# Designs tried in a protein design run: peptides against a protein of PDB entry 5H65. Part 185

Target 1, 294 residues: chain A of PDB entry 5H65
Amino acid sequence: QYLERTPLCAILKQKAPQQYRIRAKLRSYKPRRLFQSVKLHCPKCHLLQEVPHEGDLDIIFQDGATKTPDVKLQNTSLYDSKIWTTKNQKGRKVAVHFVKNNGILPLSNECLLLIEGGTLSEICKLSNKFNSVIPVRSGHEDLELLDLSAPFLIQGTIHHYGCKQCSSLRSIQNLNSLVDKTSWIPSSVAEALGIVPLQYVFVMTFTLDDGTGVLEAYLMDSDKFFQIPASEVLMDDDLQKSVDMIMDMFCPPGIKIDAYPWLECFIKSYNVTNGTDNQICYQIFDTTVAEDVI

## One batch from the design tools (peptide; made by RFdiffusion4, then SolubleMPNN)

Design b2_p22_7_s4 (from b2_p22_7, 9 letters changed)
Fold by OpenDDE base, seed 2:
Structure b2_p22_7_s4 (fold): chain B 294 residues (1-294), chain A 22 residues (1-22)
Amino acid sequence: as target 1 above (294 residues)
Amino acid sequence: SEAEKEREEEIEKLRKEYEEKT
């Protein structure tokens, strides 16, 4: 960008909103643990949510499995259905619906599955064999998304979530609006089902110090800052290690700040009103650190 | 078809795995 560097001491004296280019050291950051820094963000209502834990998902799918698939909703023009009762259980019924493309069943790598009565483990296994999986339940007249507290779409190891507040769910037959039923783009699926997709984001607070002043800057970023997608980092040990290495490089433990590397980034100031108090806050934007580190 | 065959095989595998774990 065209912005010249501004010292923090000067920034701290200026009114908001403004944009700045800065060069500062990362004195500290929070949270310290990566898993605590990954959140779900709604681009519409801007609500931040925690990424559901495996245990949370287990409960949701367990509850879903208590309901029996409706036989009348099986085998439509959109999908072929396979139903079975589990053995050595209390007779749990599982339904898997294979979505067809123009009446033709696609190969597994292009096939979307709708599953009702499945466990998290079963769903995860299926997502490794098929293109995508949607957890569903039997509605009155059609299959419906099971629960927005769970992923609306699972592709491999990636869980796609929707905003409960902003979404107006539509029944599964609305997938018919998709012309190409082979790629299963998450945004297209979301649109068809009336879902506002949530975005995985890194959420961190940086304490920045350039020797002239100190300020806290908020980081909310999906994939630019680390050049690592927040959507994938929780499921990939190598990506986690990479993020940790980057943070350790900028803020090494047990070393004095004088030895820290300089971080160049863009920050924007904005006003926040809390009661009678007006505060100026700062947010990091349009910044990539990974390319500079390599 | 090939797709149908593949589907049946994968479903059968899933079913079998469930029964074995139980």
Scores: peptide ipSAE 0.116, ipTM 0.790, DockQ to the pose 0.011
Fold by OpenDDE base, seed 5:
Structure b2_p22_7_s4 (fold): chain B 294 residues (1-294), chain A 22 residues (1-22)
Amino acid sequence: as target 1 above (294 residues)
Amino acid sequence: SEAEKEREEEIEKLRKEYEEKT
């Protein structure tokens, strides 16, 4: 829908909810560090979570490695199993299960691995060689997902996470319900295992100034605003640099705001209740800045 | 099959990488 440009001073006087088209300068933004702006968002319960750091994952996988794979769960119709004992002081057992497609072992680029007792480093190495990796553990009667605090699916450098609140985990044998056991679409895997996938999002607060007024607007976006996927930015230095360049363009350090470029965007107002206090907040929506900057 | 051959080769590589107890 077409919206006329509205000055911030006029917007600040109006009741919510409404939608606006604005032209303003980005006076400032927070957080300043990119890695702090990337979050995980649940599309169902709408909770925002921090993306686990390598250190967090190391702990989870170290804990998982203390568990011994159950021999009874090896070599099913769904997967072929191989087990190793490491030579290190811990002497941990690592089980790798190669998922079959209709009883046939696929090529590595189409193969899903289930891993028990693997370290983060090992899992990452495997994810570069095989289509996908799922960290698992031995349950009572079947393999189960290791922990929703860790990725439920790793494809290359992409870590897919699930919502602990909204997910009702099912055992690994439920992967049998998948007709296509070669592409390993994250949403399909999640559905089979009872997982609600989380979405990577950029979360920022912009302070906008058009000379008539100042307004804070909230940004929550996965891939439209920067035309860069939030799911990939943490693992790609070039993408990180690109985002930084965009932000530096709109809010250049050491330069007066009068020299800042104009940002055109859409914002919507909404009411927020904080205790007994009602306030109007603003959110950026349906906006792409990369086209104007690049 | 090709897949089986690839798997066996990869398994051997993994065994070496994991420093499997011989």
Scores: peptide ipSAE 0.092, ipTM 0.770, DockQ to the pose 0.010
Fold by OpenDDE base, seed 4:
Structure b2_p22_7_s4 (fold): chain B 294 residues (1-294), chain A 22 residues (1-22)
Amino acid sequence: as target 1 above (294 residues)
Amino acid sequence: SEAEKEREEEIEKLRKEYEEKT
């Protein structure tokens, strides 16, 4: 889209809502640490929540591993099951269910695994070999998603999460409703299982200064701003470094703002009412910083 | 089938770490 560039001083005087194109320097931003800026956002209830840490997942999967897979739920028309017992003293039982497509076992790159009793490490290893993995548990009559506090779907290094508030979980047999059991599109899987998928987003507050004025703009973006998916950044060191480099470039520490590069972006204003207080806020939208670097 | 062969190979890899329960 195209808009004429407007100085911040003019924007600050105008009523909301409006859209603007601006050229400003990034005086500062919050939060400073990348891991704090990556959140999960529900498109339905709009709640922002933290991405679970590896330690959190370890606990969930350890707890799941204490449960015994129900033998009655093995080998259905939907999946073929294999059961293992660990060699350790505890004798942990692990069940892996290979989801079939119309009764046919697909190749690994198209195969969805359902896993009971697996550790995070084991699940991650499997997700690198197979199309996707769903951590599950034995329910009363069917396999069920293990826990929405853990990923409902793991594809490679991407962990897909669901909203606990908005989701109404359905049993695993509802995957039968999927016509295509090879691509395992996260949204389709979520829909089949009654999950409202959460979206990875970068959440930051930018303080922008163009010399005429200063305003704070909110950034909530999944993959456009940095041209880096928020869903992948936490699992990729190179992507993390890239984001850090970008932020350091626009807001270098220990350097005066006069030497900062200019950032071109779009912002929209909107009204926020908190009791008797009416405030105009700003949000960055449809902006890619990579274009400014080129 | 090819898929079955591939699965069996993966199962065999898992058997190295775990004992298969029949």
Scores: peptide ipSAE 0.123, ipTM 0.787, DockQ to the pose 0.010; fails the geometry check
Fold by OpenDDE base, seed 3:
Structure b2_p22_7_s4 (fold): chain B 294 residues (1-294), chain A 22 residues (1-22)
Amino acid sequence: as target 1 above (294 residues)
Amino acid sequence: SEAEKEREEEIEKLRKEYEEKT
């Protein structure tokens, strides 16, 4: 959609909702730390939540490891199972299930593992060797997803999460509905298991100034703004550095705003009601910074 | 098969890892 550039002073006088094209300088932004700006968003219920930290996951998997794998659920048509017992004081039982494709074990790079009783460290190690890992537990009649507070699927360094509110979990045997059990597309896995996938998003507030006015604009973006996936940035130092460089470019420390580059972007206004207070807010949309530096 | 070989190798690694954990 074509939009003429509108000065901020004019925008600030207009009612919402409207869409604008603007040219402004990034006076400041928050949060300043990247790890605080990456969140999980449900596309269905729109809940925002924090990405679990390693410590949080450790607790979840440690709790899961207190449960004993059910031997009755091992070695089905869907998967081959192996069980180990640790020699530590806990004597933890660990079950690893190798998912088969039509009864045939795939190569490791195409193989999905289901793991019971694994620690985060162990799961992460496995995810580097196999295509994917799903943390599971023994249900009454089938394996079940362990906990939606933990990833439902781990591929390499990517953790895929599901919405607790919107998901209606189905048992692991529902993976049989997948014709191709080699690629393990996260959305397909989620669908099979009744999971509404959460989306990694950058969540930031920009203070924009074009010399005529100042407004705050909300950024919630998954991969367009930085041309970097929010889903990968937390696990990739190079991507983190890239984001930091971009932000430093638009909002360089130690210099005056007059020297800042111009940012062209699209913003939309919307009304927010908090009790009796009605406020107009702004959100950045359909903007890529790499293309909008003037 | 190659897949079975890979699995067995990984199983052995996993077994060793779990059994050696103290």
Scores: peptide ipSAE 0.132, ipTM 0.797, DockQ to the pose 0.010; fails the geometry check

Design b2_p22_8_s1 (from b2_p22_8, 9 letters changed)
Fold by OpenDDE base, seed 1:
Structure b2_p22_8_s1 (fold): chain B 294 residues (1-294), chain A 22 residues (1-22)
Amino acid sequence: as target 1 above (294 residues)
Amino acid sequence: SLFDLAEEVLNDPSVVRYPVFK
C-alpha cells in the first residue's frame, strides 16, 4: 500500500510497531561476503541454519555408504531397483530405485531416483540426468530418508533441506499419495514425507543514512529484493556476480557516501525485549532494488 | 533405458562441482 516518505530522524523517535517508506543511502552492510549471507530458514519455527558445507555432506554420505541395502526392500510397486558394486577396494554397494508412475517407468527427465550408498558426487551427477534424487536408507519395513542434515531432495542443481525440529518423517511409500509422479514438486514431496521444507534466504544488516539520521535495518528475503533466488545463487557464478554488482552499486568502494545512490525501500519497526531492556528494531520488507533505486 | 543411463552416470569418472561461493 501507499506510504508517505518519512525521514529517518522522525522514525527513530517513534514507537513500534509501524511501517515506513524511506529514502536513504546504504552506508554499509554486513556480512560483506555473499556466502555468509545465504542461510536456511524454517517458516514454522523460524530457526536460521547454515547451509551445510561440502565436507559435512561428504561425511553424511560416506557414513550412509557403509550400510548395506536391504534386499527385501527392492522392487516394490512404487519403484524398480538395481544394485551396483563399486570397483574400489571397499566394494561399496549402491542401490538406485527408479520411481514408477502407475507402474510404468517414466522418462529420465520425469523420473525420481531413490539412492542408497551414493556419494555426494554420484548423487549430483544423477540429479543432472534425472528429474530428482532422494538420498535414502533401508529402514525396518521401508526405505527412509537418509538424514535431514543432508538434502531430502536434489532437483537439478537445487538442494532442498528440511527442518529437523518441525519435521515428522514418514517412510518412502508415502510418495504413493502423490497423484502426479512426474513433476516432483518439492513442497508436495515434503508434505508426503512429513518434512517442513527450509527456505533459502539472504540475511543481511543494512546501515541506512538519509542525512537526518542513521538506523540499521534487517533484511531476510528469498527472491524479491535482488530478484534473484537465494536457492539458485550457490550454483550460478553469474548470479553471484549479479548480487555483488548490485551491492557495489549501492555501496561503491573507494568513494564517499555523498556519491552513493539513493535507495527507496519499506521498513517496519518492531519491539525486542531482553530482560528489562526494550529495543526497537527495523526490517526491510516488500522491496525490490530494481524498482526502488533512484 | 533408465538403468543404463544410471549405470553410465555411476561409471563416469568426471568430477562434479558442489555448489560453492567464490
Scores: peptide ipSAE 0.532, ipTM 0.905, DockQ to the pose 0.771
Fold by OpenDDE base, seed 3:
Structure b2_p22_8_s1 (fold): chain B 294 residues (1-294), chain A 22 residues (1-22)
Amino acid sequence: as target 1 above (294 residues)
Amino acid sequence: SLFDLAEEVLNDPSVVRYPVFK
């Protein structure tokens, strides 16, 4: 939909909510570090969460490893099971359940693993050799998702998380509802297990200046703004560099703002009430940056 | 087999980097 370009000075005088097309320079942005800008967002309750760090996951999986796999839950129609005892000093037991497709074990690249007692390192290594990995634990009558504080699904280098608030977890046997047990689409897995999947998003605050005025605009975007998925940037150095390059392009360090490139954006205004204070805020939407703006 | 592959992974002493920003 077409919107006429509006100068910031005019926008700053108008009531919310409204949508605008603007052309402005990125005077500054926060946070400055890319790792601080990537968050997890729930599409239902709209909570923002930090992406768990390695240390956080280590604790979760170490705790999970203290729980003994229930032998009664092994080898169902859904999966074949094997248990290994590690040769380390603790003799940790690791149970791996290989999900079958219509009663048949698939190829490794099609196979979903359910793992009990695995370390983060082991889970990550498995996810590189198999299609997907779900960390699980033995429940009373079925395997259950280990912890929503950890990924519910790991595919390659992508870690899929679920919302603790909005999810109503179901047991692992609900994966039977999936007709196709080879592709393991994250949304389908989530639906089967009663999980509301979280979305990786870039969260930034832009200070925009078009020479007529200055305003701060909030950016919460998953893959449109940078044309880079927030979900993939974590483990891809090239993508990280690309995002950094884009930000450096629009807001180059050591250069005066007069030389900054112009940024074309859509922004929407909205009202925010904090106690007795009423404020108009702005959010970037439906915007893709282009390199040719320089 | 799938079992052998998993066992190979579990017996691999190498450490895999966790997804982090540089």
Scores: peptide ipSAE 0.532, ipTM 0.907, DockQ to the pose 0.757
Fold by OpenDDE base, seed 2:
Structure b2_p22_8_s1 (fold): chain B 294 residues (1-294), chain A 22 residues (1-22)
Amino acid sequence: as target 1 above (294 residues)
Amino acid sequence: SLFDLAEEVLNDPSVVRYPVFK
């Protein structure tokens, strides 16, 4: 695991694939805006997706609310159900299903809610009072996940998404396979429902310069590089500021590169073919640049 | 009860913050 430090000029002359330890300055990076760097990544098909915006989710949940909950799917061995009629002119019906643990309703902090016809606002509010929320719809014989374009699980302020390509959705009753119906671990929920969970990642391109050469390195990292989870940065202003501060530290605006701090990191080279063009690319891996450890 | 708690939430007119970068 130990790698000798290699100058960029030497790396640029070598064939891929190889791993290197380098010491370089961050000349520049893209994208410049933090919100543009947070993506969803599938560990199976490796597709990168944008995190849905509020407007996108609103449309999905509005569409879901156009369908009336099926009465025959209420109150199963898995959950107890209650239907509310909103006070609006049309009287929108919202069904909330409270998942039971061994036939007993748990405490709110242990309770998973399944919701039909809820708005984004309602779902988010519920997720702050209960353990977690799954947006669902009435299927033919069982409740089903509403839409993988929306979160399949909301826990507090964390929205968990699944891969449309790799997931093979199963009905809600498959949650019965979970031995623990109190903690509602996202990966366990995903497995029960046939979902391949997406991972929040920071995606950036670094231009690195050590004085001997310049190369671009790709960064795709969930929580190691900044020691900040990409999954949490969206809802935490302090975490956002911290990431910005780290980037400003390594690449301070209005300052010449000679004054930049040195960045020590690991990079790996790999071959990429684009038509007749064969090129070597580089990716940062197993690197932490948090202030407390740098 | 859980039902009452959910009803309370659904009847709450307050606006919830959505994940967004500032």
Scores: peptide ipSAE 0.529, ipTM 0.905, DockQ to the pose 0.737
Fold by OpenDDE base, seed 5:
Structure b2_p22_8_s1 (fold): chain B 294 residues (1-294), chain A 22 residues (1-22)
Amino acid sequence: as target 1 above (294 residues)
Amino acid sequence: SLFDLAEEVLNDPSVVRYPVFK
């Protein structure tokens, strides 16, 4: 577990794979904008995806709203249903299904909503009053998840996404398999519906300089490096500010690198093959900024 | 009731924007 410090000049001469402890200054980093560094990562197929933008979600929910809820799928043993007609000229129909626990409607803070035809705004407002919301559509024989390009579960301000490649979606009635229908743990919901949850991650490239050498290190981390969850930073201005402050501390704008603080971290080297060329790359691991500032 | 609560939300004319990075 313990590693001695190794200067970058020595690391740059060694073969991969190896693990190192280093002390270096953060000369620069990319991307510079925080929103460009937050990605969705699949733990199974390892694909990285962009977090969907508001405009993308609007299109998905608008398309969903063009479909009429199937009356035959309302009011099952799993949920009670109610349909509203909007007051606009189009008269859009919105169906909300309230999931029951052992046949009984729970309290709002324990209740999962299934929604057909809702707008992003409506879904967000509902998620602030109820435990969680799942956007759904009427399938042939049961309600189904609307679209994996949109969140499969919204709890408060957290949007949970699933991997299109790795998921094998099952109908909504599979929520019956959940023993606890009050807490609505995202992983449990995902498992019941055949969804492989995506993970929010910070993805950055650090240029590190210890005076003996310079190397680029890749950072892919969910919540350890900044001690801030990537899953929450999108919806929280204070968390965004905190990450920006941390990066400004290590790489202050308008200041010479000689005045930068030292960063201690762990990096691992690994081989990457690109055609006939072999390249050694580096990745930061098991590092917490708050504990590694010198 | 849960139904009333949902109806109140759906009848609320206010628009909530999707939070984004600044």
Scores: peptide ipSAE 0.529, ipTM 0.907, DockQ to the pose 0.766

Design b2_p22_8_s2 (from b2_p22_8, 9 letters changed)
Fold by OpenDDE base, seed 5:
Structure b2_p22_8_s2 (fold): chain B 294 residues (1-294), chain A 22 residues (1-22)
Amino acid sequence: as target 1 above (294 residues)
Amino acid sequence: SLFDLAEEVLNDPSVVRRPVFR
């Protein structure tokens, strides 16, 4: 789609909804701390949620560890099981279930683990050696997902979360419906277990200034704007540094706005009604970070 | 074996690095 550049002063006078191409300087942005901009978004109910804190996850897994694995649920056609006892005073029991492919245990890089009673640290270490890990608990008749407040799948360094409102959880044996039990695609796992996966997104408010006017624009983007996935940034120091560098480039601290680079982007206007008040808001869309050369 | 590998991981006293942002 081709759009002519429109000055902000003209945009501010027009009715919504419309789409624009603009060239402006990033006067300021919120939140200033980038970790606060990373949220979880449900594609079904559209709720925005905070990414759970490490402390919250520790509590969930600690609570899960107080439950005893059910011996009757071990060693099914879907998985082989092993119980590990910790060397601490209480001797915490951890059950690890190794999912089989057509009755055969796969290689570690293709193997999905189901874990009962594991700590976050243990789960993360396992996810670095195996394909992926699902924290589970013993249900009445089958293993079940532990808690949607925690990741339903940890693959590498990525924590995959599900929507509590939109998900209708099914038991672990539903993984049998997967044709491919080697790659463990997160969306396929979610579908098999009745989970609506949440999406990592950057959520920010940009104050844009082109010298003719000032406009606030909303940004909700998963991987296009920065060309960096929001799903990976929390666990990768280099990606975090890259995002910080990009923001510092467009909005350098301690420097006057006259020296800021020009940012080209697409914005769309839309109407928001709050009681009797009508407000026009703006959102950045279909935009990748690019600097204009004068 | 897969079982041995998992046991080795669980017995590893090393600490996993937490996310920097949080």
Scores: peptide ipSAE 0.536, ipTM 0.903, DockQ to the pose 0.692
Fold by OpenDDE base, seed 2:
Structure b2_p22_8_s2 (fold): chain B 294 residues (1-294), chain A 22 residues (1-22)
Amino acid sequence: as target 1 above (294 residues)
Amino acid sequence: SLFDLAEEVLNDPSVVRRPVFR
């Protein structure tokens, strides 16, 4: 676990794969707009995806609202149902299913909602008053997850997404398999529904310079590097500001690199083959930005 | 009740604010 510091010039001469501890300055980084660095990563197929924009979600939920809730799927042993007709001229039907715990309706902070026909705004507002919300649709014999292009679970301000490629969706009644129907742990919900949950990650490319050489290193990290969860940053202005401050600290605009602080981090080298071209690449790992690391 | 709470939310015309990176 302990690694001696190695200068970049030495690293650049060595074969991969290897692990290194380095001390270098962050010459530059990409993307410059930090919100663009937040991606969704599948731990199984390793596909990187963009976090859906609000507009995209609106379309998905609007499409879902065109379907009428099936009355035969209401009020099961798992949930009690209520249907509202919106006051607009279209008279949109919204069905909310309140998941029960052992046949008893829980408190709001323990209650999972299943919603049909809800807008993104409505779903988000509900998630602030209840434990969590799952957008669903009426299937043939059971409620089903609406769309993996949308969150499968909204808990507080966090949108949980699943991998389309790796998931094998199961009907909503599979939530019965959960022993704990109060906390609604996202991973447990995902498992019950056959969803492979995606991970929020910061994806960045760092150009590192220690005076002996220059090296580009890839960063894919969920919560270690910044000590800020990527899953929460998009919905929290203060966290966004913190990330920006950290990057500005390591790579301050308007000054020369000689005045930059030192960054201590771990990098690993690996081989990448692109056609006939064999390239050695580098990735930052197990690195936390802290005062003792500067 | 839970039903009343949900109805209250659904009838709330307020807009959810989403912070965006500067």
Scores: peptide ipSAE 0.538, ipTM 0.905, DockQ to the pose 0.817
Fold by OpenDDE base, seed 1:
Parts: C-alpha cells; structure tokens; sequence
Structure b2_p22_8_s2 (fold): chain B 294 residues (1-294), chain A 22 residues (1-22)
C-alpha cells in the first residue's frame, strides 16, 4: 500500500506499531562479515540458528559412516541399492539407494539418492550429478533420516535443513506418498518426511540516518532485499561478490556519509517489553534495494 | 547406468569446497 515519506525525527517520536516509508543513508551495518548474516529461521517456532559449517557436518557424516548398512533394508519397491567399499585401510561401506518412479529407475537429473555412510564431499559430488541426495541411516524397519543437524536434502548446491523442535520425523518409505518423484520439491519432501523446513535468511542491523535523526532497523529477509536468495549465497562466489558490492555501494569505505547514496525502504515499528522497560524497535520489510541520486 | 555414474563420482578424488565470503 501507499505510504508517504516520513522523516526519522518524526518517527522517533511516535508510538508503535506503525509502518513507514523512509529515505535515509545507511550509516553502518552489522555484522560486517556478511557470511555471519546468513542464518536459518523456522517459520513455526521462529527460532534463529546458525548454518552449520563444513567442520560440523564432517563430524556428523563421519559418525554416520561408522554404522553398517542393514542388508534387510536394501532393494525395496521404492529404491534399488548398491554397496560400495572404499579402498582405504578402514574399508568404509557406503550404501547408495536409487529411488524409483513407479518401479522404474529415472534419469540422473530426476533421480533422488539415499546415502548411508557417505562423506560430505561424496554427497556434494553426487548432488551435482543427480537430482538430489538425502543422508540416511538404517532404522529398525526402514531407512531414516540421518540427523536434522545435517541437511535432510541436498539439491544442486543448496543444503536444506529442518527444525529439530518442530519436526516429527517419519521413515523414508513415506516418500511413496509423493505423486511427483522426478522434481523432488524440497517442501514436498519435507512434508512427506514430517520435517518443518528451515528458511535461509539474511539477518542484519542497519543504522539509518536521514539528517533529522538516527535509528537502528532490523533486517530479516530471504530473497527480496538483495534480490539474491540467502539459500544460495554461501555456495556461490559471484552472489557473495554481488552482496558485497551492494553493501559497499551504500557504505563506501573511506568516504564520508555526506556522499553516501540515499536508501528508500519500508520500516515497521513494534514494541518490546523487558520487565518495566518498554522499547520501540524497527524492522525493514517489503523492501528491495533502491537508491536516490544525491 | 545410474549405478555406474554413482560409482564414477565416488571414485573421483576431487575435493568439493564451499566458497567463503571475502
């Protein structure tokens, strides 16, 4: 909806909640290291958590690789299985299950793999040649998702995570409920397996200054503000450079704020109560980066 | 075949790493 521009000095005097359109300069932002801005957000419980780094995932998959695949769970109506033994001293067993579509093996670009005992590196390489990969383990009567601390689905270069708090995991045979076993839509896979998918978001704090006042505004956005998906930025150098360039444009190093471009955005105010203290906070919403020439 | 393709990938010694922000 249409909102007229409001100066920050006027906004700072008003009660919450309200919505505003503003024109201000980005004096500063945090965190300064942009990779630290990428978080995982649950749409149900609203918990924010860190994206696991490779070291964390290596530990999880290393632990999973110590478990032996159950022979009784191989070659079902849902998937065909192959066991691969590494040539290292440990002779690690890797079970690869190829999910079938109505009893027929699909093409590689349409095929979902279920992996037991794979390393992060192996899983990532497989996800580049096949449609998608799910890390699994042998359960009592069926294959099960390995660990919600790791991705439940790797599709291309995107790691899809689930919320530990909100998810109620179901066994892998529940993938049978999917009518489309070719595209492997992450939300559909999550629903079939009882997973509440987490959303990648940029989480930042902007210090905005329009010459009349200064306020801090919170940014939590998946793909609108930068027009770059937070889900893809960690795996793409070019996208990372683009985000950096955008931030450098609004906050050019070595230049005084008087020469900064003007940022137009929408902010909403809201109340936060801490005991007897009432504070008004601000959040950027429904905003794509746009600047006015000085 | 799918089996052959997976085996080829698993035998690939290349290392996959995620890009890092500057």
Amino acid sequence: as target 1 above (294 residues)
Amino acid sequence: SLFDLAEEVLNDPSVVRRPVFR
Scores: peptide ipSAE 0.537, ipTM 0.906, DockQ to the pose 0.869
Fold by OpenDDE base, seed 4:
Structure b2_p22_8_s2 (fold): chain B 294 residues (1-294), chain A 22 residues (1-22)
Amino acid sequence: as target 1 above (294 residues)
Amino acid sequence: SLFDLAEEVLNDPSVVRRPVFR
């Protein structure tokens, strides 16, 4: 756990893989824009994906809303269904399925909603009043997840996404396999539906300089580095401001590096092969922001 | 009831907070 601090000049001379504790200044970082640093990472195939933009989600849900809910799939042992027709010119039908626990409707804060025909706005509003929401569509014989390009679960303000490559979607009735139908743990929901959940991560490249040497370190972190969950940051203005302030603190614009604070962190080296080229790369790990102000 | 609550939400014209990209 504890490592002695090693100067960058020494690290740069050593073979990988190794772990180090360092104290360095953040000379620069990429990307500079927060929204570009937040990605979705698959723990299985390790692909990095962009977090869908609002416009993309709107399109997906608009398309879903054009489809009429199948009346044959309403009111099962798993859920009770209610359908509303909107007052707009389209007369859009929205079906909300209230998942029951052992045949009994739970309290709103424990209730999972399955929604077909809902807009992003409606889904988000519902997720603020109910435990969670799954966007669904009428399949051939059962309700099915609408689209893995959209969240498979919205719980509060958190949008949970699944990996298209690694997931093998199962119909909604597979939620019956869950013993606990009150807490709606995202991982449990994902497992029941055959989804490999994606992880929100901050993805950045730090250029670190301790005066003895300079190296680039890769940061892929969910919630430890900033002590801010990547899964929540995009939905919270205050959290976004906090991340921005942290980065500005370590790398203040218009200021000479000599005045930068020191960043203490752990990095690990690893080998990367690209064709015939071998390179040693570095990744920040197990690090919470810690500074030493000069 | 849950049904009533959902209906209230669906009939609420208020704007919900959306993801912010900066």
Scores: peptide ipSAE 0.536, ipTM 0.903, DockQ to the pose 0.767

